# Peptides against a protein of PDB entry 2L2L: the designs that were tried, part 5

Target 1, 42 residues: chain A of PDB entry 2L2L
Amino acid sequence: SPEERERMIKQLKEELRLEEAKLVLLKKLRQSQIQKEATAQK

## One batch from the design tools (peptide; made by RFdiffusion4, then SolubleMPNN)

Design b2_p22_1_s2
Fold by OpenDDE base, seed 4:
Structure b2_p22_1_s2 (fold): chain B 42 residues (1-42), chain A 22 residues (1-22)
Amino acid sequence: as target 1 above (42 residues)
Amino acid sequence: SLEEEIEQLEKKVELLKKKIEE
């Protein structure tokens, strides 16, 4: 039903938000590693 | 690796976006 589809889309949007937040954290971790390597080479 | 985990997560995010647009 259209209502079931709307509920499913809402759940997918909630999951997307969590995965995007995780992705931001991993990218920050990557940046921190790059910066540590760059400072260790100085 | 961290890069592999980022790549896998980017693919998951793309898949979720496609499912929302369907």
Scores: peptide ipSAE 0.615, ipTM 0.895, DockQ to the pose 0.752
Fold by OpenDDE base, seed 1:
Structure b2_p22_1_s2 (fold): chain B 42 residues (1-42), chain A 22 residues (1-22)
Amino acid sequence: as target 1 above (42 residues)
Amino acid sequence: SLEEEIEQLEKKVELLKKKIEE
């Protein structure tokens, strides 16, 4: 039903937001590692 | 590795987006 689909979409959107937030943190960690390596070579 | 975890998570995010659009 359209109501069941809407509930499933809401759950998928919640999961998506959690995974996107984790991805942002991991990308910041990656950037910090690259910066540390670049500063250690100077 | 951190890079492998990022790649896996990017694939998961893409899959979730596709499922939302279906």
Scores: peptide ipSAE 0.615, ipTM 0.895, DockQ to the pose 0.729
Fold by OpenDDE base, seed 3:
Structure b2_p22_1_s2 (fold): chain B 42 residues (1-42), chain A 22 residues (1-22)
Amino acid sequence: as target 1 above (42 residues)
Amino acid sequence: SLEEEIEQLEKKVELLKKKIEE
């Protein structure tokens, strides 16, 4: 039903929000690693 | 690795976006 689809989309959007937040954190960790390597080479 | 985890998570995010648009 359209109501079941709407509930499923709401659940998928919440999961997407959590995974995007994790992705931002991991990308910041990657940036910190690159910066540490760049400072160690100086 | 961290880079592999980022790549897997980017694929998961893309799949979730596709499912929302279906």
Scores: peptide ipSAE 0.615, ipTM 0.895, DockQ to the pose 0.733
Fold by OpenDDE base, seed 5:
Structure b2_p22_1_s2 (fold): chain B 42 residues (1-42), chain A 22 residues (1-22)
Amino acid sequence: as target 1 above (42 residues)
Amino acid sequence: SLEEEIEQLEKKVELLKKKIEE
């Protein structure tokens, strides 16, 4: 039903936001590793 | 690895976006 679809989309959007937040943290960790390596090579 | 976890998470994010647009 349209109402079931709207509830499912709401849940998918919540999951998407959690996974995007985790992805941002992991990308920051990667950037920190690259910056440490670049500083150690200078 | 961190790179593998990022790649898996990017694939999951893309799949979630596709499911929302369906």
Scores: peptide ipSAE 0.616, ipTM 0.895, DockQ to the pose 0.687; fails the geometry check

Design b2_p22_2_s4
Fold by OpenDDE base, seed 4:
Structure b2_p22_2_s4 (fold): chain B 42 residues (1-42), chain A 22 residues (1-22)
Amino acid sequence: as target 1 above (42 residues)
Amino acid sequence: ELEKQIEQLEKKVELLKKKIEE
């Protein structure tokens, strides 16, 4: 049904938003690790 | 292993985008 497809797309968009937010956090953690290593070498 | 977690999550995000465009 078109309505079932729209409900599924809404759920997938919500999951996508959560996973993208997690990806941004992990990328920030990676940057913080690289910066700590670069400061520990000084 | 943060880099492997990032790569796995990037693949998951790509799969979700493809499923939304179908």
Scores: peptide ipSAE 0.625, ipTM 0.899, DockQ to the pose 0.784
Fold by OpenDDE base, seed 2:
Structure b2_p22_2_s4 (fold): chain B 42 residues (1-42), chain A 22 residues (1-22)
Amino acid sequence: as target 1 above (42 residues)
Amino acid sequence: ELEKQIEQLEKKVELLKKKIEE
């Protein structure tokens, strides 16, 4: 039904927002690792 | 391994976007 489709899309959007937030965190962790390696070489 | 986790998550985000557009 259109209502079941709307509920599924809402759930997929919630999962998308959680995974996008996790991706931002992992990219920040990567930058912190690169910065630590660059400071340990000085 | 952090780069593999980022790559897998980017693929998951792309798949979720496609499923929302269907």
Scores: peptide ipSAE 0.624, ipTM 0.898, DockQ to the pose 0.805
Fold by OpenDDE base, seed 3:
Structure b2_p22_2_s4 (fold): chain B 42 residues (1-42), chain A 22 residues (1-22)
Amino acid sequence: as target 1 above (42 residues)
Amino acid sequence: ELEKQIEQLEKKVELLKKKIEE
């Protein structure tokens, strides 16, 4: 039903926001690792 | 490995976006 589809889309959007927030955190962690390696080699 | 976790998460984010557009 259209109402069931709307509930499923709402759940998928909530999961998407959580996974995008995690992706931002992991990308910041990657950047911090690269910067630490670049400063340890100088 | 952090880079593999980022790549897997990017694929999951892409799949979620496709399912929302369907």
Scores: peptide ipSAE 0.624, ipTM 0.898, DockQ to the pose 0.780
Fold by OpenDDE base, seed 1:
Structure b2_p22_2_s4 (fold): chain B 42 residues (1-42), chain A 22 residues (1-22)
Amino acid sequence: as target 1 above (42 residues)
Amino acid sequence: ELEKQIEQLEKKVELLKKKIEE
């Protein structure tokens, strides 16, 4: 059903937003690790 | 390993985008 597909797309969009937010956090953590290593070598 | 977690999550995000467009 088109309505069932729309419900599934809404759920997938919610999951996508959560995983994108987590990805941003992990990328910030990576950047912080690289910066700490670069400051420890000076 | 943080890089492996980022790579796995990037693949998951790509798969979710494809499923939304189908």
Scores: peptide ipSAE 0.624, ipTM 0.898, DockQ to the pose 0.759

Design b2_p22_7_s1
Fold by OpenDDE base, seed 1:
Structure b2_p22_7_s1 (fold): chain B 42 residues (1-42), chain A 22 residues (1-22)
Amino acid sequence: as target 1 above (42 residues)
Amino acid sequence: KIEEEIEQLEKKVELLKKKIEE
């Protein structure tokens, strides 16, 4: 049903937003690690 | 660890985007 597909798309969009938010956090943690390594070599 | 988790999560995000567009 078109209505069932719309419900599934809404659920997938919610999951996508959670995973994108996690990805932003992990990229910030990666950047912090690289910066710590670069400061420990000076 | 963090790079591997980023790579896995980027693949998951791509798969979710494809499923939303189909």
Scores: peptide ipSAE 0.600, ipTM 0.892, DockQ to the pose 0.739
Fold by OpenDDE base, seed 4:
Structure b2_p22_7_s1 (fold): chain B 42 residues (1-42), chain A 22 residues (1-22)
Amino acid sequence: as target 1 above (42 residues)
Amino acid sequence: KIEEEIEQLEKKVELLKKKIEE
Protein backbone atom coordinates (compact mmCIF):
# COMPACT_ATOMS: atom_id res chain seq x y z
CA SER B 1 0.00 0.00 0.00
CA PRO B 2 1.20 3.60 -0.66
CA GLU B 3 0.40 4.44 3.00
CA GLU B 4 2.46 1.46 4.25
CA ARG B 5 5.36 2.65 2.03
CA GLU B 6 5.10 6.20 3.46
CA ARG B 7 5.18 4.80 7.05
CA MET B 8 8.23 2.65 6.18
CA ILE B 9 10.03 5.63 4.53
CA LYS B 10 9.31 7.74 7.66
CA GLN B 11 10.86 5.03 9.90
CA LEU B 12 13.90 4.69 7.58
CA LYS B 13 14.40 8.51 7.66
CA GLU B 14 14.30 8.45 11.49
CA GLU B 15 16.88 5.60 11.60
CA LEU B 16 19.04 7.47 9.02
CA ARG B 17 19.00 10.62 11.22
CA LEU B 18 20.15 8.61 14.28
CA GLU B 19 22.93 6.84 12.36
CA GLU B 20 24.14 10.13 10.78
CA ALA B 21 24.28 11.70 14.29
CA LYS B 22 26.34 8.70 15.52
CA LEU B 23 28.64 9.06 12.47
CA VAL B 24 29.26 12.76 13.30
CA LEU B 25 30.13 11.76 16.90
CA LEU B 26 32.55 9.00 15.79
CA LYS B 27 34.27 11.40 13.34
CA LYS B 28 34.75 13.90 16.24
CA LEU B 29 36.18 11.11 18.43
CA ARG B 30 38.56 10.13 15.59
CA GLN B 31 39.72 13.75 15.27
CA SER B 32 40.28 13.93 19.06
CA GLN B 33 42.41 10.73 18.96
CA ILE B 34 44.56 12.06 16.07
CA GLN B 35 45.06 15.36 17.98
CA LYS B 36 46.07 13.49 21.18
CA GLU B 37 48.61 11.40 19.24
CA ALA B 38 49.98 14.55 17.53
CA THR B 39 50.34 16.33 20.93
CA ALA B 40 51.94 13.28 22.63
CA GLN B 41 54.68 13.31 19.92
CA LYS B 42 55.76 16.88 21.00
CA LYS A 1 38.45 0.41 16.36
CA ILE A 2 36.89 3.84 15.58
CA GLU A 3 37.87 3.63 11.86
CA GLU A 4 36.18 0.22 11.49
CA GLU A 5 33.03 1.53 13.24
CA ILE A 6 32.99 4.61 10.94
CA GLU A 7 33.33 2.41 7.81
CA GLN A 8 30.49 0.09 8.91
CA LEU A 9 28.28 3.06 9.79
CA GLU A 10 28.96 4.78 6.42
CA LYS A 11 27.84 1.53 4.68
CA LYS A 12 24.68 1.46 6.84
CA VAL A 13 23.91 5.13 6.05
CA GLU A 14 24.35 4.44 2.30
CA LEU A 15 22.00 1.42 2.50
CA LEU A 16 19.34 3.47 4.34
CA LYS A 17 19.56 6.25 1.69
CA LYS A 18 19.10 3.68 -1.13
CA LYS A 19 16.04 2.17 0.63
CA ILE A 20 14.49 5.66 1.02
CA GLU A 21 14.98 6.44 -2.72
CA GLU A 22 13.31 3.13 -3.84
Scores: peptide ipSAE 0.601, ipTM 0.892, DockQ to the pose 0.760
Fold by OpenDDE base, seed 2:
Parts: C-alpha cells; structure tokens; sequence
Structure b2_p22_7_s1 (fold): chain B 42 residues (1-42), chain A 22 residues (1-22)
C-alpha cells in the first residue's frame, strides 16, 4: 500500500537521523583522541 | 575500535539512504 510505504520511509528516515547523530558524536570522539595523543607528546 | 565503528556506521547510513530512494 502507498500508506505502508510512506510509514516505512518515515521509520527509515528516523533511523537515518539517529545513525547520523551517532556518526557526528563518534567523529568528535575521534578528534578528541587525536588531540589527547598530540598533547601527551608535548 | 572508534575508526571501525565509524566505518560500519557510514556503511549503515549509505544503506539507509539507498532504501529511502527505492
């Protein structure tokens, strides 16, 4: 059904938004690790 | 660990985008 497809797309978009937010957090955590390693070498 | 988690998550994000375009 077109309505079932629209509900499935809404769920996939919600999951995508959560996974993109997690990806931003992990990239910030990676940057913080690199910065800590660079400060521990000084 | 974090780089592997980022790579897996980037693959998941790409798969979700493809499924939304279908």
Amino acid sequence: as target 1 above (42 residues)
Amino acid sequence: KIEEEIEQLEKKVELLKKKIEE
Scores: peptide ipSAE 0.601, ipTM 0.892, DockQ to the pose 0.786
Fold by OpenDDE base, seed 3:
Structure b2_p22_7_s1 (fold): chain B 42 residues (1-42), chain A 22 residues (1-22)
Amino acid sequence: as target 1 above (42 residues)
Amino acid sequence: KIEEEIEQLEKKVELLKKKIEE
C-alpha cells in the first residue's frame, strides 16, 4: 500500500542518516591516521 | 580495515539511496 511504502521509506531514510554519520566519522579517522603517518616520517 | 569499512559503508549508503528512489 502507499502507506506501507511511506513507512518503509521513512525507516530507510533513518538508517541512511545513521550510516552517513558513521561514514563521516570513519573518513575523519582515516584523515587522522594519514596525518600521523606523515608526521612520523619527518 | 578502515578503508575496507569505508568502501563497504559507501556501498550500503548507495543501496539505501536506490531503495528510497524505487
Scores: peptide ipSAE 0.601, ipTM 0.892, DockQ to the pose 0.761

## One batch from the design tools (peptide; made by RFdiffusion4, then SolubleMPNN)

Design b2_p23_3_s3
Fold by OpenDDE base, seed 2:
Parts: C-alpha cells; sequence; structure tokens
Structure b2_p23_3_s3 (fold): chain B 42 residues (1-42), chain A 23 residues (1-23)
C-alpha cells in the first residue's frame, strides 16, 4: 500500500542518516589514528 | 575495509529510497 511504502521510505531514510553519521565518525577516527602514529614515529 | 563496506551500504540505501519515491 502507499502507507506501507511511506513507512518503508521513512525507515530507510533513518537508517541512511545513521550509516552516514557512522561513516563520518570512522573516517575521522582513522585519520586521527594515522596522525597519532605519524607523531609517535618522529 | 569497514569504510568501503559502509560507503557501499550508503549507496545501496540511497538507490532503494529513490526507487520507492518513484512509485
Amino acid sequence: as target 1 above (42 residues)
Amino acid sequence: DEIQQLEERVELLKKKIEELEKE
């Protein structure tokens, strides 16, 4: 039904926002690890 | 790679949303 499709779109949009936020966090954590290792090797 | 898998998951979610919004 149109109502089931709207509920599914809402759920997928919520999941997308959580996964995008996780992706930003993981990229920042990886960059911070590389920077810490590069400063500890100097 | 966890970042690459998450990028692929994000792209799959975008496509599924676009398909459902066109119906």
Scores: peptide ipSAE 0.626, ipTM 0.898, DockQ to the pose 0.821
Fold by OpenDDE base, seed 5:
Structure b2_p23_3_s3 (fold): chain B 42 residues (1-42), chain A 23 residues (1-23)
Amino acid sequence: as target 1 above (42 residues)
Amino acid sequence: DEIQQLEERVELLKKKIEELEKE
């Protein structure tokens, strides 16, 4: 039904926002690790 | 790689949302 599709879209949009936030965090964490290693070698 | 798997998951979610919004 249209109402079931709307509920599914809302759930998928919520999941998308959580996964996008996790992706940003992991990229920042990895970059911070590389920067710490590069500064510890100087 | 966890970042690559998450990028693929994000792209899959975007496609599923786009498919459901076109119906």
Scores: peptide ipSAE 0.627, ipTM 0.898, DockQ to the pose 0.834
Fold by OpenDDE base, seed 1:
Structure b2_p23_3_s3 (fold): chain B 42 residues (1-42), chain A 23 residues (1-23)
Amino acid sequence: as target 1 above (42 residues)
Amino acid sequence: DEIQQLEERVELLKKKIEELEKE
């Protein structure tokens, strides 16, 4: 039904926002690690 | 790689949302 589809879209959008937020944090963490290592080797 | 797996999961979620919004 269109109502079931709308509920599924809302759930998938919520999951997407959580995974996008996690991805941003992991990328920043990894970049910070690489920068710290590169600075400690100079 | 955890970042690559998460990027693939984000892309799959976007595709599923797009498919359901076009019906």
Scores: peptide ipSAE 0.627, ipTM 0.898, DockQ to the pose 0.819
Fold by OpenDDE base, seed 4:
Structure b2_p23_3_s3 (fold): chain B 42 residues (1-42), chain A 23 residues (1-23)
Amino acid sequence: as target 1 above (42 residues)
Amino acid sequence: DEIQQLEERVELLKKKIEELEKE
């Protein structure tokens, strides 16, 4: 039904926002580790 | 790689949303 599709879209959009937020965090953490290692070698 | 797997998951979610919004 259209109402079931709308509920599924809302759930998938919420999951997408959580996964995008996690992705941004992991990229920042990885970059911070690389920068710390590069500064410790100088 | 955890970042690559998450990027692939994000792209799959975007495609599924786009498919459902076209119905």
Scores: peptide ipSAE 0.627, ipTM 0.897, DockQ to the pose 0.824

## One batch from the design tools (peptide; made by RFdiffusion4, then SolubleMPNN)

Design b2_p24_8_s1
Fold by OpenDDE base, seed 5:
Structure b2_p24_8_s1 (fold): chain B 42 residues (1-42), chain A 24 residues (1-24)
Amino acid sequence: as target 1 above (42 residues)
Amino acid sequence: EIEKQEEMVKQLEAKIKELEEELK
């Protein structure tokens, strides 16, 4: 039904926001790892 | 790991777009 599709879109938009936030955190973690390695090699 | 997370984000975006077209 259209109502089920609207509920599913709302759920998927919530999941997307969580997974985008996780992607940002993973990118920050990778940058922090590279910076720690670069400082440990000096 | 980041590359897998980027793929999952793209899959969610695609699925949302498909369902939004079914509401038109």
Scores: peptide ipSAE 0.578, ipTM 0.885, DockQ to the pose 0.863
Fold by OpenDDE base, seed 1:
Structure b2_p24_8_s1 (fold): chain B 42 residues (1-42), chain A 24 residues (1-24)
Amino acid sequence: as target 1 above (42 residues)
Amino acid sequence: EIEKQEEMVKQLEAKIKELEEELK
């Protein structure tokens, strides 16, 4: 059904937003680690 | 881990695009 597909798209969009937020966090954590190492070597 | 998370995001984006195309 078109309505079932719309519900599934909404659910997948919600999951996508959570996984995107997790990706942003992981990238920030990686950058923070690199910066801490670069400051500890000075 | 970042590379795996980027792949998960791409898979979700692809699946959403497929379903949105089937609605048109």
Scores: peptide ipSAE 0.578, ipTM 0.886, DockQ to the pose 0.870
Fold by OpenDDE base, seed 2:
Structure b2_p24_8_s1 (fold): chain B 42 residues (1-42), chain A 24 residues (1-24)
Amino acid sequence: as target 1 above (42 residues)
Amino acid sequence: EIEKQEEMVKQLEAKIKELEEELK
């Protein structure tokens, strides 16, 4: 039904926001690692 | 790990888009 699809879209949008937040965290962790290595080589 | 996470985000975006087009 349209109502079931709307519920599924809401659930997938919630999951997407969690996975986007995880992606941002992983990118920050990678950047922090590169920055630490670049400062340790000076 | 980041590359896998980017792919998972794209898959979710694609599935949301598919379901939103089925509601039109």
Scores: peptide ipSAE 0.578, ipTM 0.886, DockQ to the pose 0.850
Fold by OpenDDE base, seed 3:
Structure b2_p24_8_s1 (fold): chain B 42 residues (1-42), chain A 24 residues (1-24)
Amino acid sequence: as target 1 above (42 residues)
Amino acid sequence: EIEKQEEMVKQLEAKIKELEEELK
């Protein structure tokens, strides 16, 4: 049903938002690690 | 870990796109 597909799209968009937020956090964590190493080597 | 998370995001984006195309 189109209504079932619309509900599934809403659920997948909520999941996507969480997984994108996790990806941003992982990228920030990696960047922070690199910056700490670069500052410890000075 | 980042590369795996980027793949998960792309899979979700693709699945959303497929379902949105089926609604047209």
Scores: peptide ipSAE 0.579, ipTM 0.886, DockQ to the pose 0.865

## One batch from the design tools (peptide; made by RFdiffusion4, then SolubleMPNN)

Design b2_p25_4_s4
Fold by OpenDDE base, seed 5:
Structure b2_p25_4_s4 (fold): chain B 42 residues (1-42), chain A 25 residues (1-25)
Amino acid sequence: as target 1 above (42 residues)
Amino acid sequence: IEKEIEQQEEKVELLKKKIEELEKE
């Protein structure tokens, strides 16, 4: 039903927000690693 | 970390596609 589909969309949007937040954290971790390597080479 | 980022980008893109498919019905 359209109502069941709307519930599924809401659940998938919640999961998407969690996975997007994880992606942001991984990208920040990458930046921190690059900065540590650049500092260790001085 | 680059491989883990790529896998996470693919997961995010797959979720976006699933949402888009359900919103177009």
Scores: peptide ipSAE 0.656, ipTM 0.904, DockQ to the pose 0.827
Fold by OpenDDE base, seed 3:
Structure b2_p25_4_s4 (fold): chain B 42 residues (1-42), chain A 25 residues (1-25)
Amino acid sequence: as target 1 above (42 residues)
Amino acid sequence: IEKEIEQQEEKVELLKKKIEELEKE
């Protein structure tokens, strides 16, 4: 039904928000690793 | 970390695609 589909879309959008936040954290971790390597080479 | 980022980007893209498919019906 349209109402079941709307509920599913809402749940998937909530999951997407959590997984996007995790992706941002991983990218920040990557940046921190690159910076540590660049400072250890000086 | 690169492999984990790639896997997480794929997961995010799959969720976006599923949402788009459900919004077009």
Scores: peptide ipSAE 0.656, ipTM 0.904, DockQ to the pose 0.817
Fold by OpenDDE base, seed 4:
Structure b2_p25_4_s4 (fold): chain B 42 residues (1-42), chain A 25 residues (1-25)
Amino acid sequence: as target 1 above (42 residues)
Amino acid sequence: IEKEIEQQEEKVELLKKKIEELEKE
């Protein structure tokens, strides 16, 4: 039904927001690692 | 970390495609 499809879309959008937040965290961890390596080489 | 980022980008893209497919029906 259209209502079931709207529920599925809402669930997938919620999962997408969680996975996007995880991606932002991983990119921040990468930046922190690069910065740590650059400071350890000085 | 680069491999984990690539895998997470692929996961995000797959979710976007699934949402787009359901919104186009």
Scores: peptide ipSAE 0.656, ipTM 0.904, DockQ to the pose 0.840
Fold by OpenDDE base, seed 1:
Structure b2_p25_4_s4 (fold): chain B 42 residues (1-42), chain A 25 residues (1-25)
Amino acid sequence: as target 1 above (42 residues)
Amino acid sequence: IEKEIEQQEEKVELLKKKIEELEKE
């Protein structure tokens, strides 16, 4: 039903928000790792 | 970390596609 689809869309949008936030954190972790490696070589 | 980023980008893209498919019905 349209109402079931709306509920599914709402659930998937909340999951998407959490997974996008995780992706941002992973990209920050990558930057921190590169910086640590660059400082450890000095 | 690069592999985990790639997997997470794929997961985000899959969620976007599922949302788009449900919004077109």
Scores: peptide ipSAE 0.657, ipTM 0.904, DockQ to the pose 0.835

## One batch from the design tools (peptide; made by RFdiffusion4, then SolubleMPNN)

Design b2_p26_3_s4
Fold by OpenDDE base, seed 2:
Formats: structure tokens, sequence, C-alpha cells
Structure b2_p26_3_s4 (fold): chain B 42 residues (1-42), chain A 26 residues (1-26)
């Protein structure tokens, strides 16, 4: 039904927000790791 | 990489949302 689709869309949008936030954190973590390795070699 | 996998997951979620939104408007 259209109502079920609307509920599914809302659920997927919430999942998307969480997964986008996770992506940001992964990128920040990777950058921090690279920076730590670069500073340890100095 | 973990980042590439996460980027692909985000892309797939966006595609699913767009598909369902189109089906809702038809």
Amino acid sequence: as target 1 above (42 residues)
Amino acid sequence: SEIEKQEEMVKQLKAKIVKLEKELKE
C-alpha cells in the first residue's frame, strides 16, 4: 500500500542518516590514523 | 576498503529511497 511505502521510505531515510554519519566517522578515523603514522615517522 | 563499502551502502540506500518515492508518485 502507499501507506506502507511511506513508512518504508521514512525508515530508509533514517537508516541513510545513520550510515552517512558512519561514513563521516570512518573518513575522520582514517585521516587520524594517517596523521598518527606520519607524526610517528618524524 | 571499509570507506568504499560504506560509500556503496549509502549509494544503495539513496537508490532505494528514490525508487520507492517514484513508485509512490505513480
Scores: peptide ipSAE 0.625, ipTM 0.895, DockQ to the pose 0.859
Fold by OpenDDE base, seed 5:
Structure b2_p26_3_s4 (fold): chain B 42 residues (1-42), chain A 26 residues (1-26)
Amino acid sequence: as target 1 above (42 residues)
Amino acid sequence: SEIEKQEEMVKQLKAKIVKLEKELKE
């Protein structure tokens, strides 16, 4: 039904927001690691 | 990489949402 599809879309959008936030965190952590390594090698 | 794996997961979720939203509008 349309109502079932709407519920599924809402659930998937919630999952998407969490996974997008995780992606942002992973990228920031990677950048921080590179910067720390560059500072340690200096 | 872990980042590439996460990017693919995000891409798959977006594709599923787009598919369901298309089916809802039909």
Scores: peptide ipSAE 0.624, ipTM 0.895, DockQ to the pose 0.845
Fold by OpenDDE base, seed 1:
Structure b2_p26_3_s4 (fold): chain B 42 residues (1-42), chain A 26 residues (1-26)
Amino acid sequence: as target 1 above (42 residues)
Amino acid sequence: SEIEKQEEMVKQLKAKIVKLEKELKE
């Protein structure tokens, strides 16, 4: 039904927000690791 | 990489949302 599709879209949008936030965190973590290695070699 | 896997998951979610939103307008 259209109502079921709307509920599924809302659920997928919420999941998308969480997974986008996780992607940002992973990128920050990777950058932090690179910076730690760069400072340890300095 | 873990980042590339996460980027692909985000891309797949976006594609699913776009498909369902199109079906809702039909």
Scores: peptide ipSAE 0.624, ipTM 0.895, DockQ to the pose 0.870
Fold by OpenDDE base, seed 4:
Structure b2_p26_3_s4 (fold): chain B 42 residues (1-42), chain A 26 residues (1-26)
Amino acid sequence: as target 1 above (42 residues)
Amino acid sequence: SEIEKQEEMVKQLKAKIVKLEKELKE
């Protein structure tokens, strides 16, 4: 039903929000590692 | 890498949402 699809879309959008936030955090962790290596080599 | 795996997961979620939204608007 349309109502079931709307619920599924809402659930997937919430999951997407959380997984995108995780992706941002992983990229920040990578950046922090690169910065630490760059500062340790200088 | 873990980042590449996470990017693929995000991409798959976006694709599922787009598909369901298309089906809902039909």
Scores: peptide ipSAE 0.624, ipTM 0.895, DockQ to the pose 0.835

## One batch from the design tools (peptide; made by RFdiffusion4, then SolubleMPNN)

Design b2_p27_4_s1
Fold by OpenDDE base, seed 5:
Structure b2_p27_4_s1 (fold): chain B 42 residues (1-42), chain A 27 residues (1-27)
Amino acid sequence: as target 1 above (42 residues)
Amino acid sequence: DLEKQIEQLEKKIEELKKKIEELEKEL
């Protein structure tokens, strides 16, 4: 049904937002590692 | 491996976006 499809879209959008938030955290962790390596090489 | 985890997550995000777009076109 259209209502079931709308519920599925809402669920997938919520999953997308959670995975995007996780990606931001992993990219911040990557940047922190690069900065630590760059400071240890000085 | 953090870089592989980022790559896998970016792929999953793109797959989710495509699936959402496909379902939205059917409304």
Scores: peptide ipSAE 0.649, ipTM 0.903, DockQ to the pose 0.782
Fold by OpenDDE base, seed 3:
Structure b2_p27_4_s1 (fold): chain B 42 residues (1-42), chain A 27 residues (1-27)
Amino acid sequence: as target 1 above (42 residues)
Amino acid sequence: DLEKQIEQLEKKIEELKKKIEELEKEL
């Protein structure tokens, strides 16, 4: 039904936002690792 | 490792976006 599709879209959008937030955190962690390596080489 | 986790997460995000787009085309 259209109502079931709308509920599924809302659930998938919620999951997408959680995974996008996790990606931002992992990219920040990657940048922190690169910075630590660059400071250890000085 | 961290880079493999990022790559896997980027793939999962792309799959979610495609599935949302497919369901939105049927509305």
Scores: peptide ipSAE 0.649, ipTM 0.903, DockQ to the pose 0.781
Fold by OpenDDE base, seed 4:
Structure b2_p27_4_s1 (fold): chain B 42 residues (1-42), chain A 27 residues (1-27)
Amino acid sequence: as target 1 above (42 residues)
Amino acid sequence: DLEKQIEQLEKKIEELKKKIEELEKEL
C-alpha cells in the first residue's frame, strides 16, 4: 500500500541518516590518524 | 582497516539512497 511505502521510506531515511552520521565520524577518525602519523614521522 | 570501513559504508549509503529513490518513484 502507499502507506506501507511511506513507512518504509521513513525507516530507510532514518537508517540513511544514522549511516551518514557514522561516515562523518569515521572521516574525522581518518583525519585524526593522518595527523597522528604526520606527527610520529617527525 | 579504516579506509575499507569508509568504502563499505559509502557503498551502503549509496544502496540506501537508490532504494529510497525507487520507493519514492512508486508514490
Scores: peptide ipSAE 0.649, ipTM 0.903, DockQ to the pose 0.741
Fold by OpenDDE base, seed 2:
Structure b2_p27_4_s1 (fold): chain B 42 residues (1-42), chain A 27 residues (1-27)
Amino acid sequence: as target 1 above (42 residues)
Amino acid sequence: DLEKQIEQLEKKIEELKKKIEELEKEL
């Protein structure tokens, strides 16, 4: 039904937002590793 | 490996976006 499809879209959008937030965190961790390596080489 | 986890997550995000777009076209 259209109502079931709309519920599925809402669930997938919620999952998408959680995975995007996780991606931002992992990219921040990557940047922190690069900065630590660059400071350890000085 | 952190870079491999980022790449896998970017793929999962793209798959979710495609599924959402397909369902939104049917509304």
Scores: peptide ipSAE 0.649, ipTM 0.903, DockQ to the pose 0.781

Design b2_p27_4_s3
Fold by OpenDDE base, seed 4:
Structure b2_p27_4_s3 (fold): chain B 42 residues (1-42), chain A 27 residues (1-27)
Amino acid sequence: as target 1 above (42 residues)
Amino acid sequence: DLEKEIEQLEKKIEELKKKIEELEKEL
C-alpha cells in the first residue's frame, strides 16, 4: 500500500541518516590518524 | 582497516539512496 511505502521510506531515511552520521565520524577518525602519523614521522 | 570500513559504508549509503529513490518513484 502507499502507506506501507511511506513507512518504509521513513525507516530507510532514518537508517540513511544514521549511516551518514557514522561516515562523518569515521572520516574525522581518518583525519586524526593522518595527523598522528604525520607527527610520528617527525 | 578504517579505509575499507569507509568504502563499505559509502557503498551501503549509495544502496540506501537507490532503494529510497525507487520507492519514492512508486508514490
Scores: peptide ipSAE 0.647, ipTM 0.902, DockQ to the pose 0.735
Fold by OpenDDE base, seed 2:
Structure b2_p27_4_s3 (fold): chain B 42 residues (1-42), chain A 27 residues (1-27)
Amino acid sequence: as target 1 above (42 residues)
Amino acid sequence: DLEKEIEQLEKKIEELKKKIEELEKEL
């Protein structure tokens, strides 16, 4: 039904937002690793 | 491996976006 499809879209959008937030965190961790390596080489 | 986890997550995000777009086209 259209109502079931709309519920599925809302669930997938919620999952997408959680995975995007995780991606931002992992990219910050990557940047922190690069900065630590660059400071350890000085 | 952090870079592999980022790449896998970017793929999962793209798959979710495609599924959402397909369902939104049917509304």
Scores: peptide ipSAE 0.647, ipTM 0.902, DockQ to the pose 0.776
Fold by OpenDDE base, seed 5:
Order: C-alpha cells, then sequence, then structure tokens
Structure b2_p27_4_s3 (fold): chain B 42 residues (1-42), chain A 27 residues (1-27)
C-alpha cells in the first residue's frame, strides 16, 4: 500500500541519517589520526 | 581498517539513497 511504502521510506531515511552521522564520526576520527601522525613527525 | 570502513559506509549510504529515490518515484 502507499501507506506501507511511506513507512518504509521513513525507516530508510532514519537509517540513512544514522549512517551519515556515523560517517561524520569516522571522518573526524580519520582526521584526528592524520593530525596525530603529522604532529609526531615534527 | 578505518579507511575501508569509511568506503563501505559511503557505499551503504549511496545504496540507501537509491532505494529511497526508487520508493519515492512509486508514490
Amino acid sequence: as target 1 above (42 residues)
Amino acid sequence: DLEKEIEQLEKKIEELKKKIEELEKEL
């Protein structure tokens, strides 16, 4: 039904937001590692 | 491996976006 499809879209959008938030955290962790390596090489 | 985890997550995000777009076209 259209209502079931709308519920599925809402669930997938919520999953997408959680995975995007995780990606931001991992990219921040990557940047922190690069900065630590760059400071240890000086 | 953090870089592989980022790559896998970016792929999953793109798959989710495509699936959402497909379902939205059917409304």
Scores: peptide ipSAE 0.647, ipTM 0.902, DockQ to the pose 0.776
Fold by OpenDDE base, seed 3:
Structure b2_p27_4_s3 (fold): chain B 42 residues (1-42), chain A 27 residues (1-27)
Amino acid sequence: as target 1 above (42 residues)
Amino acid sequence: DLEKEIEQLEKKIEELKKKIEELEKEL
């Protein structure tokens, strides 16, 4: 039904937002690792 | 490792976006 599709879209959008937030955190962690390596080489 | 986890997560995000787009086309 259209109502079931709308509920599924809402659930998938919620999951997408959680995974996008996790990706931002992992990319920040990656940048922190690169910075630590660059400071250890000085 | 962190880079593989990022790559896997980017793939999962792309799959979620495609599935949302497919369901939105049927509305």
Scores: peptide ipSAE 0.646, ipTM 0.902, DockQ to the pose 0.773

